# Ledger of designs, part 33: peptides against a protein of PDB entry 1Y0J

Target 1, 39 residues: chain A of PDB entry 1Y0J
Amino acid sequence: EARECVNCGATATPLWRRDRTGHYLCNACGLYHKMNGQN

## One batch from the design tools (peptide; made by RFdiffusion4, then SolubleMPNN)

Design b2_p18_3_s4 (from b2_p18_3, 6 letters changed)
Fold by OpenDDE base, seed 5:
Parts: sequence; C-alpha cells; structure tokens
Structure b2_p18_3_s4 (fold): chain B 39 residues (1-39), chain A 18 residues (1-18)
Amino acid sequence: as target 1 above (39 residues)
Amino acid sequence: EKKPLPKEVLEKYKKLAE
C-alpha cells in the first residue's frame, strides 16, 4: 500500500493532497499546483 | 507520467510546507 506523489515520486509527506482528478500529491507539490495552476 | 518539479523549486516548497 505504498502511496506515491504522482509529480515527484515522494513516498512520505506530512500531508497528502489530491488533484482535481483524485491523484495523490505530496504537500509540497500539492501546494505548488494550487498556487500556480499546473506543472 | 508527469514531469517532477525542478529540485531547487521542490526543496523550496518542501521547506515552506513543513
């Protein structure tokens, strides 16, 4: 059940986030996408 | 597969997100 950030591949983060289609993002990548719209 | 953020940018946001 190893979760992985779809953007950077991180397997650990203080807070898992999800994009509009439900894919998992680490906290950092999720915040980046929220602030900038895309990567 | 999505392209990862540049390492410098990623580290900056990781520090911000701590």
Scores: peptide ipSAE 0.282, ipTM 0.752, DockQ to the pose 0.679
Fold by OpenDDE base, seed 3:
Structure b2_p18_3_s4 (fold): chain B 39 residues (1-39), chain A 18 residues (1-18)
Amino acid sequence: as target 1 above (39 residues)
Amino acid sequence: EKKPLPKEVLEKYKKLAE
């Protein structure tokens, strides 16, 4: 099993995050979503 | 599926998040 960021498709990140509904986000996309809302 | 962020935005946040 390989994890992917649901926003950008990245398969590796310094820190996996999750959005409000449990989707995996890379650190960058997760921070963006946290600060600006969903893409 | 969600669309990726614009490259410029994504790159900035990647650097920020490193």
Scores: peptide ipSAE 0.273, ipTM 0.749, DockQ to the pose 0.687
Fold by OpenDDE base, seed 4:
Parts: structure tokens; sequence; C-alpha cells
Structure b2_p18_3_s4 (fold): chain B 39 residues (1-39), chain A 18 residues (1-18)
């Protein structure tokens, strides 16, 4: 059982983030979502 | 299922995130 970014599927990241509904995102996807809205 | 972002977009944000 490993954490996975719900957007890109990455299993490793410098910093795990979460979207508004609690789904895990890697740092890159989390920043993208924050700036542009959810994918 | 969510679709992954294009590789080039991911790379841009990976660099921003560093």
Amino acid sequence: as target 1 above (39 residues)
Amino acid sequence: EKKPLPKEVLEKYKKLAE
C-alpha cells in the first residue's frame, strides 16, 4: 500500500499535497491545481 | 479516473515546486 498522486500516478514527491476533497497529489500536481483549478 | 497532465506541463511544475 503506497500513496499515489491521483492526477499523475507518481508514488514519490518532495511534498505530498491534498486537493479540496482530500485526494493526494504530488507537489507538482498540487501546485498546478492550486494555480489553475482541478484537472 | 483523472487523466494525467501532459509531460511538459508536469515538468514545468516540478521545477517550480523545487
Scores: peptide ipSAE 0.289, ipTM 0.753, DockQ to the pose 0.719
Fold by OpenDDE base, seed 2:
Structure b2_p18_3_s4 (fold): chain B 39 residues (1-39), chain A 18 residues (1-18)
Amino acid sequence: as target 1 above (39 residues)
Amino acid sequence: EKKPLPKEVLEKYKKLAE
């Protein structure tokens, strides 16, 4: 089993996040979405 | 499919997130 950021495809991150619809994001992409809205 | 953020944006946020 592996996890992948739905935005950038990263497979490793210091912290997995989830967007409003439950998709997994790496920490960086998740923070961006949180601060700026959907990509 | 969702497009990735620009590399420069990703790098900024990765550094910020570390």
Scores: peptide ipSAE 0.288, ipTM 0.754, DockQ to the pose 0.704

Design b2_p18_4_s1 (from b2_p18_4, 14 letters changed)
Fold by OpenDDE base, seed 5:
Structure b2_p18_4_s1 (fold): chain B 39 residues (1-39), chain A 18 residues (1-18)
Amino acid sequence: as target 1 above (39 residues)
Amino acid sequence: SEENRARRRERAERLAAE
């Protein structure tokens, strides 16, 4: 039942984000993807 | 990218191992 970042697998973050398709990202990965537009 | 994804996983694993 633990939520995981689809990029790095982190299970804890100060702020959960979601990509355009609804997948969960940790704050760091979400910001990284937003800044760079790729993975 | 797949490379960036792998890099972030590696970083997370290092932090988790501390």
Scores: peptide ipSAE 0.098, ipTM 0.630, DockQ to the pose 0.329; fails the geometry check
Fold by OpenDDE base, seed 2:
Structure b2_p18_4_s1 (fold): chain B 39 residues (1-39), chain A 18 residues (1-18)
Amino acid sequence: as target 1 above (39 residues)
Amino acid sequence: SEENRARRRERAERLAAE
């Protein structure tokens, strides 16, 4: 079991997030997506 | 965007290589 961010491949993050389609994103990529509507 | 995804992957790879 090794979850990874679908955007940057990070395997560790302070908080796992998910995009609109349910893919896992690290906190940084998830916030970027939320702020800009894209990755 | 795909460009942003690529940049983030590249950054992650650089950090992981340290």
Scores: peptide ipSAE 0.099, ipTM 0.639, DockQ to the pose 0.312; fails the geometry check
Fold by OpenDDE base, seed 4:
Structure b2_p18_4_s1 (fold): chain B 39 residues (1-39), chain A 18 residues (1-18)
Amino acid sequence: as target 1 above (39 residues)
Amino acid sequence: SEENRARRRERAERLAAE
């Protein structure tokens, strides 16, 4: 049961992020989500 | 966006298949 990015499914990332509802995102998806408010 | 989400998933799937 490895952690996965809810957007792209990545299981590894330099930095795990979380969206405003607590879902895990890889660094890349998290940054995009933060900057644009969407994925 | 839905487009970016699909693109990222496609990339992830390709990487996972390697």
Scores: peptide ipSAE 0.098, ipTM 0.639, DockQ to the pose 0.297; fails the geometry check
Fold by OpenDDE base, seed 1:
Structure b2_p18_4_s1 (fold): chain B 39 residues (1-39), chain A 18 residues (1-18)
Amino acid sequence: as target 1 above (39 residues)
Amino acid sequence: SEENRARRRERAERLAAE
């Protein structure tokens, strides 16, 4: 409840993602991390 | 990176202020 992206603080996203350590990322931040290997 | 993370947070805060 009241989940938020650990990167940008977004509370709404079309798809919640998780990093390798289990932190929640919005779709945009998750894809950015995946595509660049870091953020 | 931490810099990219900070920029994304700043953008989100700016959008939230609109």
Scores: peptide ipSAE 0.092, ipTM 0.632, DockQ to the pose 0.326; fails the geometry check

Design b2_p18_4_s2 (from b2_p18_4, 15 letters changed)
Fold by OpenDDE base, seed 2:
Structure b2_p18_4_s2 (fold): chain B 39 residues (1-39), chain A 18 residues (1-18)
Amino acid sequence: as target 1 above (39 residues)
Amino acid sequence: SPEEERRRREREERLREE
């Protein structure tokens, strides 16, 4: 099984996050979304 | 972010050529 960030396609991250709809985001994209409210 | 968008597009291009 391989997980990837739905925003940037990254397959490796120190911490997997999820958006409001349950999709997986890498730590960087997840933090960006949280801080800016967008991709 | 622009960086995230670039990484996404580059990955999509690689996968399209496979």
Scores: peptide ipSAE 0.076, ipTM 0.613, DockQ to the pose 0.424
Fold by OpenDDE base, seed 3:
Structure b2_p18_4_s2 (fold): chain B 39 residues (1-39), chain A 18 residues (1-18)
Amino acid sequence: as target 1 above (39 residues)
Amino acid sequence: SPEEERRRREREERLREE
């Protein structure tokens, strides 16, 4: 399917997340964005 | 984060060289 994190371009992650606009983030970028409000 | 941004830049550089 070739899913990629919109921030870092990672193609594999333990858990795919989505930001408030629906874009896919890897687990690491998603957690950082959630906790800090930015990438 | 700085770490995620570094990973992004490294990926972009690799793709540009291919």
Scores: peptide ipSAE 0.076, ipTM 0.615, DockQ to the pose 0.404; fails the geometry check
Fold by OpenDDE base, seed 1:
Structure b2_p18_4_s2 (fold): chain B 39 residues (1-39), chain A 18 residues (1-18)
Amino acid sequence: as target 1 above (39 residues)
Amino acid sequence: SPEEERRRREREERLREE
């Protein structure tokens, strides 16, 4: 099993994040989503 | 971001071809 960012498909990131619905996001996508309300 | 959306579309294309 390998975790993937639900937005960009990245399998490696310095920090895994989750959106408000619980989906896993890489650090970059998570930060963008948090600041802009979208991936 | 546009870059992240492009990477997403490319990933979806690869998965569809499998």
Scores: peptide ipSAE 0.072, ipTM 0.607, DockQ to the pose 0.431
Fold by OpenDDE base, seed 5:
Structure b2_p18_4_s2 (fold): chain B 39 residues (1-39), chain A 18 residues (1-18)
Amino acid sequence: as target 1 above (39 residues)
Amino acid sequence: SPEEERRRREREERLREE
């Protein structure tokens, strides 16, 4: 696949997550957003 | 995070230069 995080552009992650709009986030960005509500 | 923000800015810069 050619998936990338919509926040930081990372193309590899242990776990792909999704934001509220369904866009893909790497695990790190997804967790950060969940904890802080920001990028 | 500061790291994520730096990576984002670097990506945006690369895409802008292309």
Scores: peptide ipSAE 0.073, ipTM 0.612, DockQ to the pose 0.403

Design b2_p18_4_s3 (from b2_p18_4, 12 letters changed)
Fold by OpenDDE base, seed 2:
Structure b2_p18_4_s3 (fold): chain B 39 residues (1-39), chain A 18 residues (1-18)
Amino acid sequence: as target 1 above (39 residues)
Amino acid sequence: SPENEARRAERARRLALA
């Protein structure tokens, strides 16, 4: 098994991020989430 | 966002081709 972004399903990213509840997001999805509070 | 939706769709397409 491999880690996946909970939003887009990416399995690789330059930087893994996590939302406030601990779910993993790729860098791109995480940046959007950070700015807007959601994906 | 439309960007996130596009990325999700693209990922799904790639998986479907496997």
Scores: peptide ipSAE 0.133, ipTM 0.704, DockQ to the pose 0.335
Fold by OpenDDE base, seed 1:
Structure b2_p18_4_s3 (fold): chain B 39 residues (1-39), chain A 18 residues (1-18)
Amino acid sequence: as target 1 above (39 residues)
Amino acid sequence: SPENEARRAERARRLALA
């Protein structure tokens, strides 16, 4: 199966990110998480 | 965020229609 963002379920993104525990996040969710500490 | 919640909701709708 395709990689998916653990927050929104997106399977495509300009840039894959990861949270502090290693979970994959799409670019948008990852940026929000980084800025606010959570999604 | 509201944007992330909307994205999650959209994903859920797509899965429901599959």
Scores: peptide ipSAE 0.133, ipTM 0.700, DockQ to the pose 0.378
Fold by OpenDDE base, seed 4:
Structure b2_p18_4_s3 (fold): chain B 39 residues (1-39), chain A 18 residues (1-18)
Amino acid sequence: as target 1 above (39 residues)
Amino acid sequence: SPENEARRAERARRLALA
């Protein structure tokens, strides 16, 4: 199975990010989460 | 966010068509 963004389900991204609890987020969702504390 | 919701919806549509 492939890694996927826990927010949007993307399986490919220029940069994988993680939220505070270690869940994987794509770059776009991760940046939003970082700035707003949530998706 | 609306943009995140759109991304989730688009991904769901792609999965349905795959």
Scores: peptide ipSAE 0.135, ipTM 0.703, DockQ to the pose 0.335
Fold by OpenDDE base, seed 5:
Structure b2_p18_4_s3 (fold): chain B 39 residues (1-39), chain A 18 residues (1-18)
Amino acid sequence: as target 1 above (39 residues)
Amino acid sequence: SPENEARRAERARRLALA
């Protein structure tokens, strides 16, 4: 059981992020989510 | 986004091949 991005399923990222509800996002998905409010 | 959709699709492909 490895951590994975809830959006794309990536298991590796230079920086783990979280959405406002606490779900883990990879850096790329997190940045997109932050800028657009959704994945 | 198209980029996120591509990332999801790529992950799905990898899982299918693994």
Scores: peptide ipSAE 0.135, ipTM 0.703, DockQ to the pose 0.380

Design b2_p18_4_s4 (from b2_p18_4, 13 letters changed)
Fold by OpenDDE base, seed 5:
Structure b2_p18_4_s4 (fold): chain B 39 residues (1-39), chain A 18 residues (1-18)
Amino acid sequence: as target 1 above (39 residues)
Amino acid sequence: SPENEAARRAREERRAAA
């Protein structure tokens, strides 16, 4: 199975990020999560 | 975000139906 953002399900992103618990987030969700503490 | 949560739910729903 292809890697996907645990938040939105995106399978492609310029940069894979991780949240504090180690889950993969796409760049967009990762940035949003970091700035707002939520998705 | 609300739309990201909706996308998450939709993905889970699609997987459950597959």
Scores: peptide ipSAE 0.122, ipTM 0.669, DockQ to the pose 0.503; fails the geometry check
Fold by OpenDDE base, seed 4:
Parts: structure tokens; C-alpha cells; sequence
Structure b2_p18_4_s4 (fold): chain B 39 residues (1-39), chain A 18 residues (1-18)
């Protein structure tokens, strides 16, 4: 199995992030989520 | 984002159809 962004399903990213509940997000989705409160 | 979620759904749909 490969880690996937829970929002977009990306399996590769320069930096793995997490949302407030601990789910993995790619860098892009994580930044968007952080700035907007959602993906 | 909704666009990223749509992309996720599209990938899931392709996987389901394969």
C-alpha cells in the first residue's frame, strides 16, 4: 500500500501534511485546507 | 478543495471501471 492524500489521492508530494483530525494530505491540499478550513 | 475532491472521485471512478 502507498500513502494517499485523503483529499486528492496523490501518492507523492514534496511534503506530507495532516489535517486537524490527523488525516494525511499532500502539500498542496494541506496548504489549501489550512488557509480555507476545507479542501 | 472541491477541484481536488473531484479529481479524487474521477480517479476512483476510473479504478472502479478498470
Amino acid sequence: as target 1 above (39 residues)
Amino acid sequence: SPENEAARRAREERRAAA
Scores: peptide ipSAE 0.133, ipTM 0.681, DockQ to the pose 0.438; fails the geometry check
Fold by OpenDDE base, seed 2:
Structure b2_p18_4_s4 (fold): chain B 39 residues (1-39), chain A 18 residues (1-18)
Amino acid sequence: as target 1 above (39 residues)
Amino acid sequence: SPENEAARRAREERRAAA
């Protein structure tokens, strides 16, 4: 098994991020979430 | 984003169909 972004399911990203509840997001989804409060 | 969520659903559908 591999780590997956909880929003888009990506298994590879240049930088793993986390939301405030600890869920893993890829870089793109994490940046979008940070700016908009959601994915 | 809506497009990322749609992409997730599409991947889930492909995995379920395999």
Scores: peptide ipSAE 0.135, ipTM 0.687, DockQ to the pose 0.433; fails the geometry check
Fold by OpenDDE base, seed 1:
Structure b2_p18_4_s4 (fold): chain B 39 residues (1-39), chain A 18 residues (1-18)
Amino acid sequence: as target 1 above (39 residues)
Amino acid sequence: SPENEAARRAREERRAAA
């Protein structure tokens, strides 16, 4: 299976991000997590 | 995000039903 955002399950995103422990997040979830400490 | 968490749960439910 393809990479997916650990938070929302998106399989496509303009930019893959990672959380502080290295989990892959889509761009939207990554930005939200960065700003708020959660998704 | 609560909305993103809801999306995750919905995805998992669909996968479990498949």
Scores: peptide ipSAE 0.132, ipTM 0.682, DockQ to the pose 0.450; fails the geometry check

Design b2_p18_5_s1 (from b2_p18_5, 12 letters changed)
Fold by OpenDDE base, seed 2:
Structure b2_p18_5_s1 (fold): chain B 39 residues (1-39), chain A 18 residues (1-18)
Amino acid sequence: as target 1 above (39 residues)
Amino acid sequence: EEEERREERRKRFEELLA
């Protein structure tokens, strides 16, 4: 298996993050969603 | 070595999103 960001599909990131519902996000997308209040 | 692995992951990230 290969983990991927649910937002951009990236399979590699300096830091894996998770949204409020548990979905994995790459660092960049996680920060973007956090800043914009998106989920 | 852990730092090297982190750098490799960062490079892959940048490469994938470039």
Scores: peptide ipSAE 0.034, ipTM 0.450, DockQ to the pose 0.049
Fold by OpenDDE base, seed 4:
Structure b2_p18_5_s1 (fold): chain B 39 residues (1-39), chain A 18 residues (1-18)
Amino acid sequence: as target 1 above (39 residues)
Amino acid sequence: EEEERREERRKRFEELLA
C-alpha cells in the first residue's frame, strides 16, 4: 500500500505509529524506538 | 480481492519482522 514504515519498509501493521516529526512507523518499530531510544 | 491483498501485506510484514 501507499503507507510504509520509514524504519523497516513494512506496508502493513496492526497499529500505525508516528515519530516526533510525524513519520510513520509500524507498531514494532514504533515500540522499539520508544522503549530503547534507538534503531 | 481486497482480502487477498490485505493477507499478502500482512504476510510480508510478518516475514520482515520475524
Scores: peptide ipSAE 0.033, ipTM 0.458, DockQ to the pose 0.081
Fold by OpenDDE base, seed 5:
Structure b2_p18_5_s1 (fold): chain B 39 residues (1-39), chain A 18 residues (1-18)
Amino acid sequence: as target 1 above (39 residues)
Amino acid sequence: EEEERREERRKRFEELLA
């Protein structure tokens, strides 16, 4: 893919997510931030 | 095959975060 997770730098993920500011997160990091009230 | 492509992406993800 032509993008990377802003949290861990992963360039591939089963599902790309985005935080409230629009930055891309891999599925794992997106879920982590969501559970911690940051996504 | 779209399913195969999804599996390849998933494998890359798991490898990167292993």
Scores: peptide ipSAE 0.035, ipTM 0.439, DockQ to the pose 0.049
Fold by OpenDDE base, seed 3:
Structure b2_p18_5_s1 (fold): chain B 39 residues (1-39), chain A 18 residues (1-18)
Amino acid sequence: as target 1 above (39 residues)
Amino acid sequence: EEEERREERRKRFEELLA
């Protein structure tokens, strides 16, 4: 299966991010959560 | 199924961020 952002379900992103527990996030969602202190 | 796996991932994420 394709990698998906656990937040929005996106399957493509210029940069895959991971949270502290290893969940994959697209760049946009990763930045969003970082800005809100949830990174 | 893929849909079930997606739901599980979302639930884990929501639990982590709750």
Scores: peptide ipSAE 0.045, ipTM 0.520, DockQ to the pose 0.230

Design b2_p18_5_s2 (from b2_p18_5, 10 letters changed)
Fold by OpenDDE base, seed 1:
Structure b2_p18_5_s2 (fold): chain B 39 residues (1-39), chain A 18 residues (1-18)
Amino acid sequence: as target 1 above (39 residues)
Amino acid sequence: AEEEERERKKKRFQELLE
């Protein structure tokens, strides 16, 4: 299995991030989530 | 099928983010 961003489904990113509950997000979605508090 | 599994995962992820 491959890791996927829970927001956009991306399987590749320069940096994997995690939300406050531990879900994996690609760098872009992670930054968006951090800025807005939601995906 | 792979597509069916992907759809199940998408729904699961949506639930976890709510």
Scores: peptide ipSAE 0.053, ipTM 0.468, DockQ to the pose 0.159
Fold by OpenDDE base, seed 2:
Structure b2_p18_5_s2 (fold): chain B 39 residues (1-39), chain A 18 residues (1-18)
Amino acid sequence: as target 1 above (39 residues)
Amino acid sequence: AEEEERERKKKRFQELLE
């Protein structure tokens, strides 16, 4: 098993991010959610 | 199954991110 973005399922990203509760997000999803007031 | 468990977790986490 490999790390996956909880939003899009991506297994590779230039930078892994995490939400306030520790869920892993790829860079793109992390930034998208931040800009939209999510996580 | 491992895959089934991962799928359930993904759905749960995606709901938290909605």
Scores: peptide ipSAE 0.056, ipTM 0.494, DockQ to the pose 0.195
Fold by OpenDDE base, seed 4:
Structure b2_p18_5_s2 (fold): chain B 39 residues (1-39), chain A 18 residues (1-18)
Amino acid sequence: as target 1 above (39 residues)
Amino acid sequence: AEEEERERKKKRFQELLE
């Protein structure tokens, strides 16, 4: 189906990001993990 | 099926927040 953020399940975001394993994250969740030393 | 996928996503969510 449609791309989803593996963290919050969002299907729409201003910018798609990816974690260190390649899973997609919405912009907000991606920034959260980046700030916490992940990704 | 759908429920299995849902559970997989929940586990991934937990891993990301650890």
Scores: peptide ipSAE 0.057, ipTM 0.481, DockQ to the pose 0.244
Fold by OpenDDE base, seed 3:
Structure b2_p18_5_s2 (fold): chain B 39 residues (1-39), chain A 18 residues (1-18)
Amino acid sequence: as target 1 above (39 residues)
Amino acid sequence: AEEEERERKKKRFQELLE
Protein backbone atom coordinates (compact mmCIF):
# COMPACT_ATOMS: atom_id res chain seq x y z
CA GLU B 1 0.00 0.00 0.00
CA ALA B 2 1.11 3.54 -0.79
CA ARG B 3 0.02 5.05 2.51
CA GLU B 4 0.52 8.75 3.05
CA CYS B 5 0.13 11.00 6.06
CA VAL B 6 -2.95 13.17 5.52
CA ASN B 7 -1.16 16.09 7.16
CA CYS B 8 2.37 16.19 5.71
CA GLY B 9 2.24 13.64 2.89
CA ALA B 10 5.02 11.49 4.34
CA THR B 11 5.08 7.92 3.02
CA ALA B 12 7.35 6.51 5.72
CA THR B 13 7.26 6.72 9.50
CA PRO B 14 8.38 4.69 12.53
CA LEU B 15 4.72 4.36 13.52
CA TRP B 16 1.54 4.89 11.52
CA ARG B 17 -1.31 6.44 13.47
CA ARG B 18 -4.95 7.19 12.73
CA ASP B 19 -7.16 9.98 14.02
CA ARG B 20 -10.58 9.18 15.48
CA THR B 21 -12.16 9.53 12.03
CA GLY B 22 -9.78 7.00 10.50
CA HIS B 23 -7.32 9.19 8.61
CA TYR B 24 -3.70 8.03 8.56
CA LEU B 25 -1.00 10.16 10.13
CA CYS B 26 2.74 9.68 10.48
CA ASN B 27 3.98 9.41 14.05
CA ALA B 28 5.03 13.06 14.25
CA CYS B 29 1.77 14.42 12.85
CA GLY B 30 -0.25 12.02 14.95
CA LEU B 31 1.36 13.34 18.10
CA TYR B 32 0.88 16.89 16.87
CA HIS B 33 -2.79 16.16 16.21
CA LYS B 34 -3.18 14.71 19.69
CA MET B 35 -1.62 17.74 21.33
CA ASN B 36 -3.42 20.39 19.28
CA GLY B 37 -6.69 18.68 18.32
CA GLN B 38 -6.14 19.26 14.60
CA ASN B 39 -3.65 18.70 11.79
CA ALA A 1 6.33 -12.23 17.09
CA GLU A 2 7.71 -8.85 16.05
CA GLU A 3 4.66 -8.13 13.91
CA GLU A 4 2.26 -8.79 16.78
CA GLU A 5 4.31 -6.55 19.05
CA ARG A 6 4.23 -3.73 16.50
CA GLU A 7 0.46 -4.05 16.19
CA ARG A 8 0.01 -3.95 19.96
CA LYS A 9 2.06 -0.77 20.16
CA LYS A 10 0.11 0.83 17.32
CA LYS A 11 -3.19 0.07 19.04
CA ARG A 12 -2.01 1.63 22.29
CA PHE A 13 -0.94 4.77 20.47
CA GLN A 14 -4.23 4.93 18.54
CA GLU A 15 -6.09 5.10 21.82
CA LEU A 16 -4.04 8.15 22.77
CA LEU A 17 -5.36 9.97 19.69
CA GLU A 18 -9.04 9.44 20.52
Scores: peptide ipSAE 0.056, ipTM 0.449, DockQ to the pose 0.044

Design b2_p18_5_s3 (from b2_p18_5, 13 letters changed)
Fold by OpenDDE base, seed 4:
Structure b2_p18_5_s3 (fold): chain B 39 residues (1-39), chain A 18 residues (1-18)
Amino acid sequence: as target 1 above (39 residues)
Amino acid sequence: AEEARRAARRAAFAARLA
């Protein structure tokens, strides 16, 4: 179905991000992942 | 089932931020 954040399952975000291995993350989860090394 | 999985992931995310 529609793209969703692999961490929280959100299907809408102001900015799609990706982790270092290419998994899609919503903006919030992507920022958390970047800052803390995990999400 | 997929909705339940999404809810579980959201709960896990919330726990990581707590």
Scores: peptide ipSAE 0.082, ipTM 0.645, DockQ to the pose 0.783
Fold by OpenDDE base, seed 1:
Structure b2_p18_5_s3 (fold): chain B 39 residues (1-39), chain A 18 residues (1-18)
Amino acid sequence: as target 1 above (39 residues)
Amino acid sequence: AEEARRAARRAAFAARLA
């Protein structure tokens, strides 16, 4: 198994982020989530 | 199936940024 961004399905990213509930997000989706409160 | 799911998630994300 490989880690996947729960939003876009990316399996590789320069920086893994997490949402407030602990779901893994790629860097881009994590930044989007932070900016907009959702992904 | 997994690839299709990933594609769907990518499409949904792209739509949110459009």
Scores: peptide ipSAE 0.072, ipTM 0.637, DockQ to the pose 0.784
Fold by OpenDDE base, seed 5:
Structure b2_p18_5_s3 (fold): chain B 39 residues (1-39), chain A 18 residues (1-18)
Amino acid sequence: as target 1 above (39 residues)
Amino acid sequence: AEEARRAARRAAFAARLA
């Protein structure tokens, strides 16, 4: 199956990011997580 | 709209995890 953001379930993003434990996040959720420390 | 699509994805994701 397609990769999904572990926060919002999006399957498409301009840039895949990963959190500190390796979970994949879409760009938007990754930036949110980076800035706030949580999804 | 994109906002609606994002909301739908979030809702569907939450439902899958419930």
Scores: peptide ipSAE 0.074, ipTM 0.644, DockQ to the pose 0.112
Fold by OpenDDE base, seed 3:
Formats: structure tokens, C-alpha cells, sequence
Structure b2_p18_5_s3 (fold): chain B 39 residues (1-39), chain A 18 residues (1-18)
């Protein structure tokens, strides 16, 4: 098993984040997602 | 390398939204 960012597929990140519906995002994608406000 | 990887991920995300 390996967690992966649902956006970019990264399997490693300094901090795992989640979108509004609970999908895992790497830190970079999570911040980008938050800044752009689109799911 | 890490900064480049971060930039690539953000660029890929932006492309998916477009």
C-alpha cells in the first residue's frame, strides 16, 4: 500500500492534505487547490 | 530538484483545470 496524491500521483510529501471531500493531496497540490478554489 | 518537482505538480494541476 502507498498513499498517493489524487491530483499528481506523488507518494511522498512533507504534509498530506485533503480536499473538501476527503481525497488525499500532497502539500503542494493541497495548497494550490485551496488557493484556486476548485474541486 | 524539489522546487522543480513542486512546480511541475502545480503546472500539471493547472493544466487539468484548464
Amino acid sequence: as target 1 above (39 residues)
Amino acid sequence: AEEARRAARRAAFAARLA
Scores: peptide ipSAE 0.075, ipTM 0.645, DockQ to the pose 0.195

Design b2_p18_5_s4 (from b2_p18_5, 14 letters changed)
Fold by OpenDDE base, seed 2:
Structure b2_p18_5_s4 (fold): chain B 39 residues (1-39), chain A 18 residues (1-18)
Amino acid sequence: as target 1 above (39 residues)
Amino acid sequence: EREERRRRLREEFAARLA
């Protein structure tokens, strides 16, 4: 089954990101997490 | 079960950011 963002559930994104624990986030959610520590 | 594991992971992530 397709990879999903652990926050929003998106299955497609221009760039897959990973948080400090190694979990996958879509580009948008990853940027929010990185810059603000939240989504 | 894979879907259950994914659900638990999402819940954990949401709680971490709450």
Scores: peptide ipSAE 0.212, ipTM 0.712, DockQ to the pose 0.175
Fold by OpenDDE base, seed 5:
Structure b2_p18_5_s4 (fold): chain B 39 residues (1-39), chain A 18 residues (1-18)
Amino acid sequence: as target 1 above (39 residues)
Amino acid sequence: EREERRRRLREEFAARLA
C-alpha cells in the first residue's frame, strides 16, 4: 500500500501535504489548490 | 474497495472546489 495524492493520485512527491480534512496531497496539488481553490 | 474509496475522495475534493 502506497500513499496517494487525493487529487492526482501521485505516489511520490518532494513534500506531502495534508488538507483540512486530513487527506494527503502531493506538494504540487497542495500548493495549487491552496493558492487557487480550483482544479 | 480501494478504487471506490479513491474515487469518492477525489469527487469530494473536487466538489469543495466547485
Scores: peptide ipSAE 0.223, ipTM 0.713, DockQ to the pose 0.172
Fold by OpenDDE base, seed 4:
Structure b2_p18_5_s4 (fold): chain B 39 residues (1-39), chain A 18 residues (1-18)
Amino acid sequence: as target 1 above (39 residues)
Amino acid sequence: EREERRRRLREEFAARLA
């Protein structure tokens, strides 16, 4: 099965990101957490 | 199961920000 963003469940994104623990986030969610520490 | 592991992962992620 496809990779999923651990926050929103998206399976497609312009850029996959990872949090400090290595979990995958879509570009949007990754940016939110990086910049604000929030969803 | 993979689906159960994914569910638990999402729950852990949410808990970090709760």
Scores: peptide ipSAE 0.222, ipTM 0.720, DockQ to the pose 0.165; fails the geometry check
Fold by OpenDDE base, seed 1:
Structure b2_p18_5_s4 (fold): chain B 39 residues (1-39), chain A 18 residues (1-18)
Amino acid sequence: as target 1 above (39 residues)
Amino acid sequence: EREERRRRLREEFAARLA
């Protein structure tokens, strides 16, 4: 199985990120959530 | 199982933003 961004479902990203709760996010979603809190 | 796990994870993620 492949890792997926918990927000958008992407399975590939230049950089995997994790939020404060440990959920995996693609680079784009991770940065967006960090800046805006949600999406 | 994989799909169900993904669903639960997404729901958990969305819940903290609500």
Scores: peptide ipSAE 0.216, ipTM 0.715, DockQ to the pose 0.164

